# Peptides against a protein of PDB entry 3V4L: the designs that were tried, part 48

Target 1, 386 residues: chain A of PDB entry 3V4L
Amino acid sequence: GQPLAKDKVALLIGNMSYWEHPKLKAPLVDVYELTNLLRQLDFKVVSLLDLTEYEMCNAVDEFLLLLDKGVYGLLYYAGHGYENFGNSFMVPVDAPNPYRSENCLCVQNILKLMQEKETGLNVFLLDMCRKRNDYDDTIPILDALKVTANIVFGYATCQGAEAFEIQHSGLANGIFMKFLKDRLLEDKKITVLLDEVAEDMGKCHLTKGRQALEIRSSLSEKRALTDPVQGAPCSAEALVRNLQWAKAHELPESMCLKFQCGVHIQLGFAAEFSNVMIIYTSIVHKPPEIIMCDAYVTDFPLDLDIDPKHANKGTPEETGSYLVSKDLPKHCLYTRLSSLQKLKEHLIFTVCLSYQYSGLEDTVEEKQEVNVGKPLIAKLDMHRGL

## One batch from the design tools (peptide; aimed at target 1 D127 C129 Q167 L206)

Design b2_p19_1_s1 (made by RFdiffusion4, then SolubleMPNN; from b2_p19_1, 9 letters changed)
Fold by OpenDDE base, seed 1:
Structure b2_p19_1_s1 (fold): chain B 386 residues (1-386), chain A 19 residues (1-19)
Amino acid sequence: as target 1 above (386 residues)
Amino acid sequence: EELEELEKQLRSMAPELSK
């Protein structure tokens, strides 16, 4: 019969905004496009941008809690990375320059932990450079991996080589994602699918002799990303996994705020990623005596590191939200919260209405505090260990 | 022409490690 997945879970990490390293662009679009494709494949997807070492460790730990016997696990990483002695290291955004293995996440350590979960399939898609880090001679003593015959690595590039991004219209895509996205929905064994992606990349004159896909697999069975999920969750663990995933994707409900002046504001929320939310405000009712009014959001928790200069924009694109802008309502003010993983408490903020009456020169302000609880990934309490 | 323009848009994702 066709193989069945007990469930399908993916963690996607895109690191771009490095503190001590060159900023990347590709991970933004690549994580978003891959998220949408994996959702069409019935994956439970957690998508995270710009994680610190601690946040990456916690994201991996939470991902490992979702894994169980016969579950398909997919880890995608796009960012800086290196490979020493056949060990792949994902570089967090807070990594020092130079970084060492102690500042980075070893993919082979994650693989060991995934093997302990008795997963049905383990897929690693590593969209990172594989150059040696000559500043770190540490040889990780890895315990012997179990012979599970269910592992697939897709490396965006060969050992010792670079991965590339291609810029288009102010955005960028990774070369790996550019070819992967065209085939990812195909009902093929995952290694066969990746071999076809490797052939497509190898035919591209841009990447010929610069970047080539490398596949490392022990996969003995015909497993595909298209393999159907086993029906209704029959275990307590499957119910917990579904609830945990649902919590990580629960948006605040849209609300209508009423001000004393008679202005009504709609406050709405949209997810760009599991740790990135857009807040939008719109004037839905204005008394005729009020000539101008704007609804600003302010007084965010300090942990979110929100620059007021980037808040309350007339377009989603001015916030850096290029991907979900088509799905957002028009004629709002937009604010992008890009670090929801840092939120320790409830998201409390102020909605400030600034307005002017006909025949008065002075602006009037009214304020309402809004508590929306813990949105999206903030419900997982990734900081519980400190 | 289109290929040369695309080549100018190609950027390495390699870190610049300095001591």
Scores: peptide ipSAE 0.355, ipTM 0.834, DockQ to the pose 0.812
OpenDDE base, seeds 2, 3, 4, 5: peptide ipSAE 0.342, 0.354, 0.338, 0.342; ipTM 0.825, 0.830, 0.825, 0.827

Design b2_p19_1_s2 (made by RFdiffusion4, then SolubleMPNN; from b2_p19_1, 9 letters changed)
Fold by OpenDDE base, seed 3:
Structure b2_p19_1_s2 (fold): chain B 386 residues (1-386), chain A 19 residues (1-19)
Amino acid sequence: as target 1 above (386 residues)
Amino acid sequence: SMLEELEKQLRSMAPELSS
C-alpha cells in the first residue's frame, strides 16, 4: 500500500538579523514560501525567524514533543552555519564572532533525538554554508545513530562550499529554495524529488561551479512529503500533538473598540510567521463632529523590544512586512511584532485614539487598554527558564 | 551582459569570521 504518515510536523528556522555576523535576506522569503508549500502538504508547520541560541533550543524541544512513532519530521534551516567533521551546526543570531559548537545547534544531535521518537521519516533541509569553522577545534563525540533507514539530508551546497542568495526588488531568495519550491509538491520519493532539484540547479548558469545540492540518504522506503496523514487522531498522543500545534498558531480574535467620543475602531491581527504578527487598526465609525482621527497602538511589553518609530505605519511594507501585505485590509495603521517568542506575559497594549472636533484646534486623546492573551508561539512560553 | 548583472545580484551567505 502507499506509505502513511501518522502525522507530519515541520520546524522552519530562518536566521537573518545576526548581532555579530553579516545580515542575511533570503531566509525571510524562503521560510515563508516553504511554510505555505508544507501546509498544502498537510504539515503542521512552526515557522520562526531570528532566534537566539536559547530560543532555538526551545523551538527544537517543542518540535520534538510533536514527534512520535511513524510521524514525519522535517527540519528546515536557513541562516549562517558551518560543518566540522561531518557535523552540521546552525548558528543562532546571538552567536559571538567567532562562534564555536557551544554557541550553535548540532543537527546530528537533533537527529539522535528524532530517532528516539521512532519517527517514520526524518528530513533535514539545510540552507546554509558548509565551510569548516577553523575557530572551532571541538571534535564532537556523538553517540552512534540507530539504523532507522529513514533519514534524508538535503544540503543547499557541497561540503566546504558556500550557499548563495539572489537579490530581487529589495528581497532575496536562497538558490536552494528557488529550485526546491518548484518541485516540493510532486508525489515522488523525497530522494528522487531532491535529485531532480539537484539537476535543475546544475542546469542553472548562475550556480555552475558555485553551488550544488548534496543529498545524503539512508531512506530504504518509498516515502514522499505527499504521503497522506493517517486519518482522525485515534490516540491520546495524536490529540495532544494537534492541541500543542493549534495552541502555537491561534491568533487573537478581531476586536471592535468603542471610545467615549463615539468612534469605533477595528483592531485586527494577522500571522506572518509563528513568532511574527501584524496588528492593524482602522476607523470603522466616526461621528460627523469629529473631522480627523487616528488609532495608534502603544505601551507594548518591554520584552518585545518595539521601537515606536517602526509602529503605526500607513503600509505593511513600512513595518518590514512584505509577504502578507496583500492579505491585509487597506487604509489601516500597521505594527509588526517580530519577536513573539520573547513575550513572557500576556500581550497587553494601549490603543490611543487621537482626534479633532470640528471648530476646535486642539487634539483630544482617549486610551483603551487591550489584553489579547498570548498570541501564536508566545503560548508555548519558550522563555520560562530565563 | 544579463549574466554579469545577475552575478551582481548573487550574495554569499558565508559569515565573516574575525580572529
Scores: peptide ipSAE 0.314, ipTM 0.814, DockQ to the pose 0.820
OpenDDE base, seeds 1, 2, 4, 5: peptide ipSAE 0.312, 0.012, 0.302, 0.307; ipTM 0.818, 0.436, 0.812, 0.816

Design b2_p19_1_s3 (made by RFdiffusion4, then SolubleMPNN; from b2_p19_1, 10 letters changed)
Fold by OpenDDE base, seed 1:
Structure b2_p19_1_s3 (fold): chain B 386 residues (1-386), chain A 19 residues (1-19)
Amino acid sequence: as target 1 above (386 residues)
Amino acid sequence: KELEELEKLLRSTAPVLSA
């Protein structure tokens, strides 16, 4: 019979906004497109951008809590990375220059922990550089992996080689995702699918002699990403997994705020990623005596590091939100919260209405505090270890 | 033409490590 997954869970990490390293662009698009494809494949997807070492560790720990016997686990990483002695290291955004193994997440350590969960399939998609880091002399003593025969690595490049992105002025994929996305929905054994992606990449003149996909697999069974999830969650663990995933994707409800002047504001929320939310405000009612009015959001928690210069934009694109802009209401003011993983408390902020009456020169302000609780990934309390 | 222009736009995702 066709293999069945007990469930399907994916963690996607895209690191771009490095502190001490060159900024990347492709991980934004790659994580977003892969999220949408994996959702069509009935994966529970957590998608995270720009994680520190601590935040990456916590994201991996929360991902491991979603894994159980017969669950399909997929880890995708796009960012800076290196490979020493066959060990792959994912580089957090706060990594020093130079970084070492102690500043990075070892993929083989994550694999060990995934094997302890008795997973049905372990897929690693590593869209990172595989050059040696000559500043790291550490040889990780890894414990012997269990022979689970359910492991697949797709490396975006060969050992010791570089991965590439296209520096277009617009949105562009990395080279690996450009080819992967076209085949990811195919009902094929995952190693066959990746081999076809490798052939497509090898036929492209752009990538020939620069980047080639490497597949490393022990997968003995005919497992595909298309394999159906076993029916209704019958176990307490499956219910907990579903609830935990649902919490990480719960948006605040849209609110209608009423001001004393008689202006009504719609406050809305949209998810770009599990840690990235767009807030939007719109004037839904204005008394005729008010000639101008705008609804600004301000006074965000300091942990979110919100620059007011990037808040309250007339377009989603001006906030850096290019992906979800088509699905957003028009004629709003938009604010992008890109670091919801940093939120320790409830998201409390101020809605400030600035308005002018006909025949008065001075602007009037009214303010309302809004508490939306913990949105999206902030519900997981990834900070519980501090 | 388009391929040669795309080739000029390729950037390595390799970090530049400095001691």
Scores: peptide ipSAE 0.260, ipTM 0.802, DockQ to the pose 0.841
OpenDDE base, seeds 2, 3, 4, 5: peptide ipSAE 0.035, 0.247, 0.028, 0.036; ipTM 0.569, 0.780, 0.584, 0.583

Design b2_p19_1_s4 (made by RFdiffusion4, then SolubleMPNN; from b2_p19_1, 9 letters changed)
Fold by OpenDDE base, seed 5:
Structure b2_p19_1_s4 (fold): chain B 386 residues (1-386), chain A 19 residues (1-19)
Amino acid sequence: as target 1 above (386 residues)
Amino acid sequence: SELEELEALLRSMAPVLSS
């Protein structure tokens, strides 16, 4: 019969905004597009941008809680990285320069933990450099991996090579994602699909002799990303997993705020990523005696590190949101919360209405506090222990 | 029910916009 997945779970990490390293751009688009494709494949997707070492560890731990016997696990990483002695290291945004293995996440350690969950399939898609780090002489004593015939690695480049970002003017995919996205929905064994992606990269004049996909696999079964999820979760563990994933993806409900002056504001929320939310405000009703009014959001929790200069923009793009802008309501003020993983408490903020009456020179302000609970990834309490 | 809401959320594979 066709293989069945007990469930399908993906963790996608895109690191771009490095503190001590060159900033990247491709991970933004790559994580977003891959998220949408994996959702079409019935994956439960956690998508995270710009994680510190601690936040990456917690994201992996939460991902591992979603894994169980016969579950398909997919880890995608786009960012800086290196490979020493056949071990792949993902570099967090807070990594020092130079970074070492102690500052980084070892993919093979994650694989070990996934094997302990008795997963049905383990897929690693690593869109990072595989160059040796000469500043890290640590030979990881990895415990012997269990011999499981269910592992697939897709490396965006061959060993010792660099992954290239083609800096076009604007937002573009990384080279690997550009070819992967064209085939990802195909009903093929995952190793066959990746081999076809490798052929496409090898035929392209831009990538030929510069970047080559490397596939490492122990996969003995015909498993595909298209494999159907086994029907309704009948186990208590499956229900808990589904609830945990759902908690990490719950948006606040849209709100209609009514001010004493008779202005009505629509407050809405959009998920760009599991840790990135857009807040948008619009004036839905204005009394005729009010000539001008603006509704802006302020007084965010300090943990979110929101610069007021980047809040309340007339376009999503001015906030740094380029991907969901087509799906957002028009004629709003937009604020991008890019670090929801840092939120320790409820998201409480102020909606401030600034307005002017006809024939009065002075601007009047009214304020309402809004509590939206813990949105998206903030429900996982990734800071438990600090 | 909380289960129907969970099932709706799972079918949406996370909502993009608030309702």
Scores: peptide ipSAE 0.076, ipTM 0.671, DockQ to the pose 0.015
OpenDDE base, seeds 1, 2, 3, 4: peptide ipSAE 0.066, 0.024, 0.025, 0.007; ipTM 0.619, 0.532, 0.542, 0.429

Design b2_p19_2 (made by RFdiffusion4)
Pose (drawn by RFdiffusion4):
Structure b2_p19_2 (pose): chain A 386 residues (1-386), chain P 19 residues (1-19)
Amino acid sequence: as target 1 above (386 residues)
Amino acid sequence: GSSTAFRGVITDEEAEEVL
């Protein structure tokens, strides 16, 4: 009568800043939006931006670790894609020009690994182009799929076609997400809902005859993204899964820093994506003997490759964050730490204080080191092992 | 040589022409 989910887990990857290929803009916005919608449907969501081939493989491994028998598994990719010989490929940011299947992730490979885990539902939302990579000589000769009647595909475009994004100077949106976001929360069967999305997508003027949604499904059960999760977890296996999930969305505690000169610096942290964290510095207290002072953040782990133009900015928008000043506490210095999947080490940076005493010209520098551990996805140790 | 299988982009000029 009523289909049930042991758990609902989602992996969303949005690639924008390609090294050898045109950079995209809508992936960040679309990924942010799909996480919020999927969380309302009670999904364990992993949101990641600008992953290399190696990094993309690890995200799949962490996602597979969160899937067991009866778990609804969902994969959303927004970025560059190509389709050769019946296989769909997602292109990582580190991809060379020209690129091949070896440089890319085959979705079919990911699907087989999910079937090995006995998942109740396999939903794939591929928001990518589907043309031939004429430079790809290799044909993977993949093994046949087990007939499981739970595979669902939401291709943003058809084979040999392109998926489009509107790059309006402001926010920038994807076409698939414009029509998906208004319908995703419906209690319809996943295949029916995706077809209703395909109708509204045909009413699109910007993309008519260039992009159409393609649905491929084997699903023989009235399963939906709104189906309920098996109430009390109470199983030991179910508990290990909730810990593994909480292990990735840990944020450092908002600490207060005391300085030898009697100045207090409040240090705040904000989550944007599992891959993205925002630090803010507020000067909470200073003694009367000091009037002039500015707090600035430096000495980040080189693995993160933090550009100076994204750090110590008056507002969060100036760092490139999707989060706005109404979401983040007012008046601090905001700094954006994207690329946490690059952190093998522990997070150590210096909160540097440049200040001046009453009646003196000289400028005094007080540097204090801060170790915040492994925030968010860095805690998963994706680089662990030999 | 160079690959040509990339995501499509709709520019502001192109959106104005459609409107």

Design b2_p19_2_s1 (made by RFdiffusion4, then SolubleMPNN; from b2_p19_2, 8 letters changed)
Fold by OpenDDE base, seed 5:
Structure b2_p19_2_s1 (fold): chain B 386 residues (1-386), chain A 19 residues (1-19)
Amino acid sequence: as target 1 above (386 residues)
Amino acid sequence: GKVTALPGVITDEEVAKIL
């Protein structure tokens, strides 16, 4: 019979906004496009941008809680990285310069923990450099991995080589994602699919002799990303997994705020990623005696590190939101919350209405506090223990 | 969701940033 997945879970991490390292651009588009493709494959996808070491550890721990016997696990990483002695290290955004193994996440340690869950398939897609880090003399003594035939690595580049993004003036994919996205939905054994991606990359004149896909696999079974999920969750563990995933993806409901002056504001929410939310405000009713009115969001929790200069923009693009702008309502003010993983408490903020009456020179302000609870990834309390 | 594939015009733009 066709193999069945008990469930399908993916963690996608895109690190771009490094503190002490060159900033990247491709991980934004790559994580977003891969999220949409994996959702079409019935994956439960957690998508995270710009994680610190601590936040990456917690994201991996929460991902491992979603894994169980016969579950398909996929980890994608796009960002800076290195490989020492066959161990792959993902570099967090807060990593020092130079970084060491103690500042980074070892992929083989994550693999060990995934093998303990008796997963049906483990896929690692690593869109990072595989050069040696000469500042890290640590030889990791990794415990022996369990002998399993369900592991697949797709490395965006070969051992000791660099991975690249294409410089475009606009939005562009990294080289690996550019070829992967065209084949990812194919009903093929995952190693055959990746081999076809490797051939497509090898035919491209831009990548030839610069970057080559490496496939490392123990996969003895015909497993595909297209393999159907086993029907309705019959186990308590499957119900818990579904609830945990649903918590990390619950948006606040749209609200209609009514001010004393008779102005009505629609407040709406959109997810760009599991840790990135767009707030948008629109005037839906204005009394005729009010000539001008604007609705601003302010007084955000300090944990979110929101610069007021980047809030309340006339376009999603001015907030740095280029991907979801087509699906957002037009003629709003937009605010991008890019660090929801940092939220310790409920998301409480103020909606400030500034308005003018016909024939009055002075602006009037009315304020309403809004509590939307913990949106998206903030429900997981990734800061529990600080 | 609608996958809006941006048409990657292969311009002669240099493969520039190391990941």
Scores: peptide ipSAE 0.019, ipTM 0.499, DockQ to the pose 0.044
OpenDDE base, seeds 1, 2, 3, 4: peptide ipSAE 0.017, 0.010, 0.007, 0.019; ipTM 0.523, 0.495, 0.380, 0.549; seed 1 fails the geometry check

Design b2_p19_2_s2 (made by RFdiffusion4, then SolubleMPNN; from b2_p19_2, 8 letters changed)
Fold by OpenDDE base, seed 1:
Structure b2_p19_2_s2 (fold): chain B 386 residues (1-386), chain A 19 residues (1-19)
Amino acid sequence: as target 1 above (386 residues)
Amino acid sequence: GKVTALPGVITDEEVAAIL
């Protein structure tokens, strides 16, 4: 019969905004597009941008809590990385320069932990460099992996080589994602799918002799990303997994705020990623005596590091939200919260209505405090222990 | 040199030189 997954779970990490290293661009698009494709494949996807070491560790721990016997686990990483002695290291955004293994996440350690969960399939898609880090002389003492015969690595590049992004004037994929996205929905064994992606990369003049996909697999069974999820979750663990994933993706409900002047504001929320939310405000009712009226959001928790200069923009794109702008209502003011994993408390903020009456020169302000609880990934309290 | 394992950037000029 067709193989069945007990469930399908993916963690996607895109690190771009490095503190001590060159900034990247491709991970934004790559994580977003891969999220949408994996959702079409019935994956529960957690998508995270710009994680610190501690936040990456917690994201992996939360991902491992979503894994269980016969679950398909997929880890995608796009960012800086290195490979020492056949061990792959993902570099957090707060990593020092130079970084060492102690500042980074070892993929083979994550694989060990995934094997302890008795997963049905373990897929690693690593869109990072595989050059040796000569500043790290540590030899990881890894315990022997179990013989599970269910492991697939897709490395964006060969051992000792670099992965590349194409810097166009616009948003572009990394080279790996550019080819992967065209085949990801195919009903093929994952190793066959990746081999076809490798052929497509090898035919491209841009990548030929610069970047080649490497596939490392022990997968003895025909397993595909298209494999159907087993029916209704019957186990307590499956219910917990579904609830945990749902918590990490629960948006605040849209609300209508009523001001004393008779203005009504619609406040809405959209997820760009599991840790990135757009807030948008729109005037839904305005008394005719009010000639000008704007609804600003302000007084965000300090943990979110919201620059007011990037808040309350007339377009999503002016906030740095280029991907979800088509799915947002028009004629709003937009604010992008890009670090929801840092939120220690409830998301409390102020909606400030600035307005002018006909025949009065002075602007009037009214304010309402809004508590939306913990949105999206903030419900997991990924900062717990700092 | 700082071996920052950077994703190599293929610039538009490099793309244009390969196409």
Scores: peptide ipSAE 0.022, ipTM 0.509, DockQ to the pose 0.736
OpenDDE base, seeds 2, 3, 4, 5: peptide ipSAE 0.007, 0.007, 0.015, 0.021; ipTM 0.335, 0.347, 0.435, 0.497

Design b2_p19_2_s3 (made by RFdiffusion4, then SolubleMPNN; from b2_p19_2, 7 letters changed)
Fold by OpenDDE base, seed 1:
Structure b2_p19_2_s3 (fold): chain B 386 residues (1-386), chain A 19 residues (1-19)
Amino acid sequence: as target 1 above (386 residues)
Amino acid sequence: GKNTALPGVITDEEVEKIL
C-alpha cells in the first residue's frame, strides 16, 4: 500500500536581512512559494523570515514539538551558511563577522533531535553555501546518529561550493527553488524527485558548472511528500500538534471600528509568513459632511521595530509586501509587521482617524486603542528564555 | 577577511552573458 504519514510538518526559514553580512533577496520568494506548495501537500508549515540565533533555536524547538512517531518532518533553510567537516551550519541574521559554529545552528544537531522523535521521514532542504568557514576550526563532537533509514538531504549545491541567487530587477527564486518548485508536487519517492531536480539544474546553462544539487540519503522506504496524512487525529499528541500549529497561524479577527464622527473603519489582518502580518484599514462608511478621512495605525509595541515611514502605505508593495498583495483588499492603508517573533506582549496599537469636515480647514483626530492579542507565531512565546 | 561561505549572486549582467 502507499505509505501513510502520521502527520506532515515543515519549518521554513529564510534569512535575508543580515546585520554584518550581504543581504539576500531570494529567501523571501523561496520560503513563500515553498510554503504554498507544501500546504498543497497537506503539510503544516511554519514559515519564518529573518531570525536571530535565539529565534532560530526557538523555531527549531517549536518544530521539534510538532514531531512525533511516523510524522514527516521537513526543514528548509535559505540564507547564508557553511559546511565544516560534513556539518552544515545555518547562519542567523545577527551572526557576527566572522561567524563561528557558536553563532550558528548545526543541522546535524537538529537531525539528532528529529531522530529522537521517531519521525517517519526527515527531509532537509538546504539552500545555502557549503564552503568551508576558515574562521571556524571547531570540530563538532556529534553523538552517533541512530540508524534511521528515513533521512534525506537536498543540498542546493555540492560540498565546498556556493549556492546562488539570481539578481533580477524583480522578485526571483534562488536557483535551487526555481527547479524544486516545478517537481515538488510530483508523486515520487523524495530521492527520485530530488534526482530529477538535479537533472533539470544540470541541463540549465545558467547553473552548469556553477551549481549542482547534491542528494544525501539513507531512505530505505518509498516515501514521498505526496504521501497521505493518516486520517483524523486519534491521539492526544496529534491533537496537541494540530492545536500548536493552528495557534501559530491564527490571525486576529477582522473588526469594524466606529468613531464618534460616524466614520466606520474595517480593520483587517493577513498573514504573509508565520512571523509577518499585514494590517490593513479601510473606510467602510463616511458621513457626507466629512470630505476627507484616513485611518492610520500607530503606537505599536517597541519590540516590533516598526518604522512609521513604512507604515500606512497606499499599496502593500510600498510596505515591502510583494507576495500577498493580490489577495489583499484594494483601497486600504497597509502596514507590514515583519518581526512578530519579537512580540512579548499582546499586540496593542492605536487606530487614528484623521478627518476633515466640509467648510473647516482644521483636521480632526479620533483615536481608538486595539488589542488583538498575540497574532500568528507570537502565540508560541518564542521569547520564554529571556 | 570576506566570509567565503556566502551565497553567490548571479548578476543580471552574468545572466545576459549566459542566455
Scores: peptide ipSAE 0.031, ipTM 0.593, DockQ to the pose 0.831
OpenDDE base, seeds 2, 3, 4, 5: peptide ipSAE 0.006, 0.026, 0.029, 0.029; ipTM 0.335, 0.568, 0.597, 0.601

Design b2_p19_2_s4 (made by RFdiffusion4, then SolubleMPNN; from b2_p19_2, 6 letters changed)
Fold by OpenDDE base, seed 1:
Structure b2_p19_2_s4 (fold): chain B 386 residues (1-386), chain A 19 residues (1-19)
Amino acid sequence: as target 1 above (386 residues)
Amino acid sequence: GKNTAFPGVITDEEVAEIL
């Protein structure tokens, strides 16, 4: 019969905003587009941007809690990285320059932990450089991996080479994602799908002789990303997995705020990523005696590092949200919360209504505090242990 | 030395030379 997945879970990490390293652009688009494709494949997707070492460790731990016997696990990483002695290292945004193995996440350690979960399939898609880091001479002593015959690595580049992004004017995919996205929905064995992606990259004049996909697999079964999920959750573990994923993706409910002046504001929330939320405000009712009226959000928790200069914008794009802007209501003020994994407490903020009456020169302000609890990934308490 | 384990960038100029 067709192979069945007990469930399908993906963790996607895109690191761009490095502190001590060159900033990247492609991971934003790549994580977003891959999230949408994997959701069409019935994956439970956690998508995270710009993680520190600690936050990456916690994201992996939470991902491992979603894994169980016969579950398909997919890890995608886009960012800086290196490969020493056949071990792949993902570089967190807070990594020092130079970074070493103690500052990075070893993919083979994650694989070991995934094998302990008795997963049905383990897919790693590594969109990072595979050059040696000459500043790290550490040879990881890894325990022997179990013989599970269910592992697939798709490396965006060959061993010892660089992965590339296209520096276009605007938003563009990395080279790997550009070709992967065109094939990802095909009902093919994952190694066959990746081999076709490798052929497409090899035919492209842009990538020929610059970047080549490497496939490493032990996959003995015909497993595809299109394999159907087994029906209703039959186990307590499957229910826990569904609840854990749902918890990490629960948006605050939209609110209608009423001010004393008779102005009504709609406060809405949208997810760009599991750790990135857009708040939007709109005036839904205004008394005719009020000639000008704006609804600002302010007084965010300091842990979120919200620059007021990038808050309350007339467009999503002015907040740095270029991907979900088409799905947002128009004629709002927009604020992008890009670091929800840092939120230690409830998301409490102020909605400030600034307005002017006809025939009065002075602006009036009314304020309401809003508590939306822990939105999205903040419900997982990824900061626990700091 | 510069840590060289970084993604490379193909610039629009390099793309234009290859296209």
Scores: peptide ipSAE 0.026, ipTM 0.538, DockQ to the pose 0.814
OpenDDE base, seeds 2, 3, 4, 5: peptide ipSAE 0.007, 0.006, 0.022, 0.006; ipTM 0.360, 0.352, 0.526, 0.353; seed 5 fails the geometry check

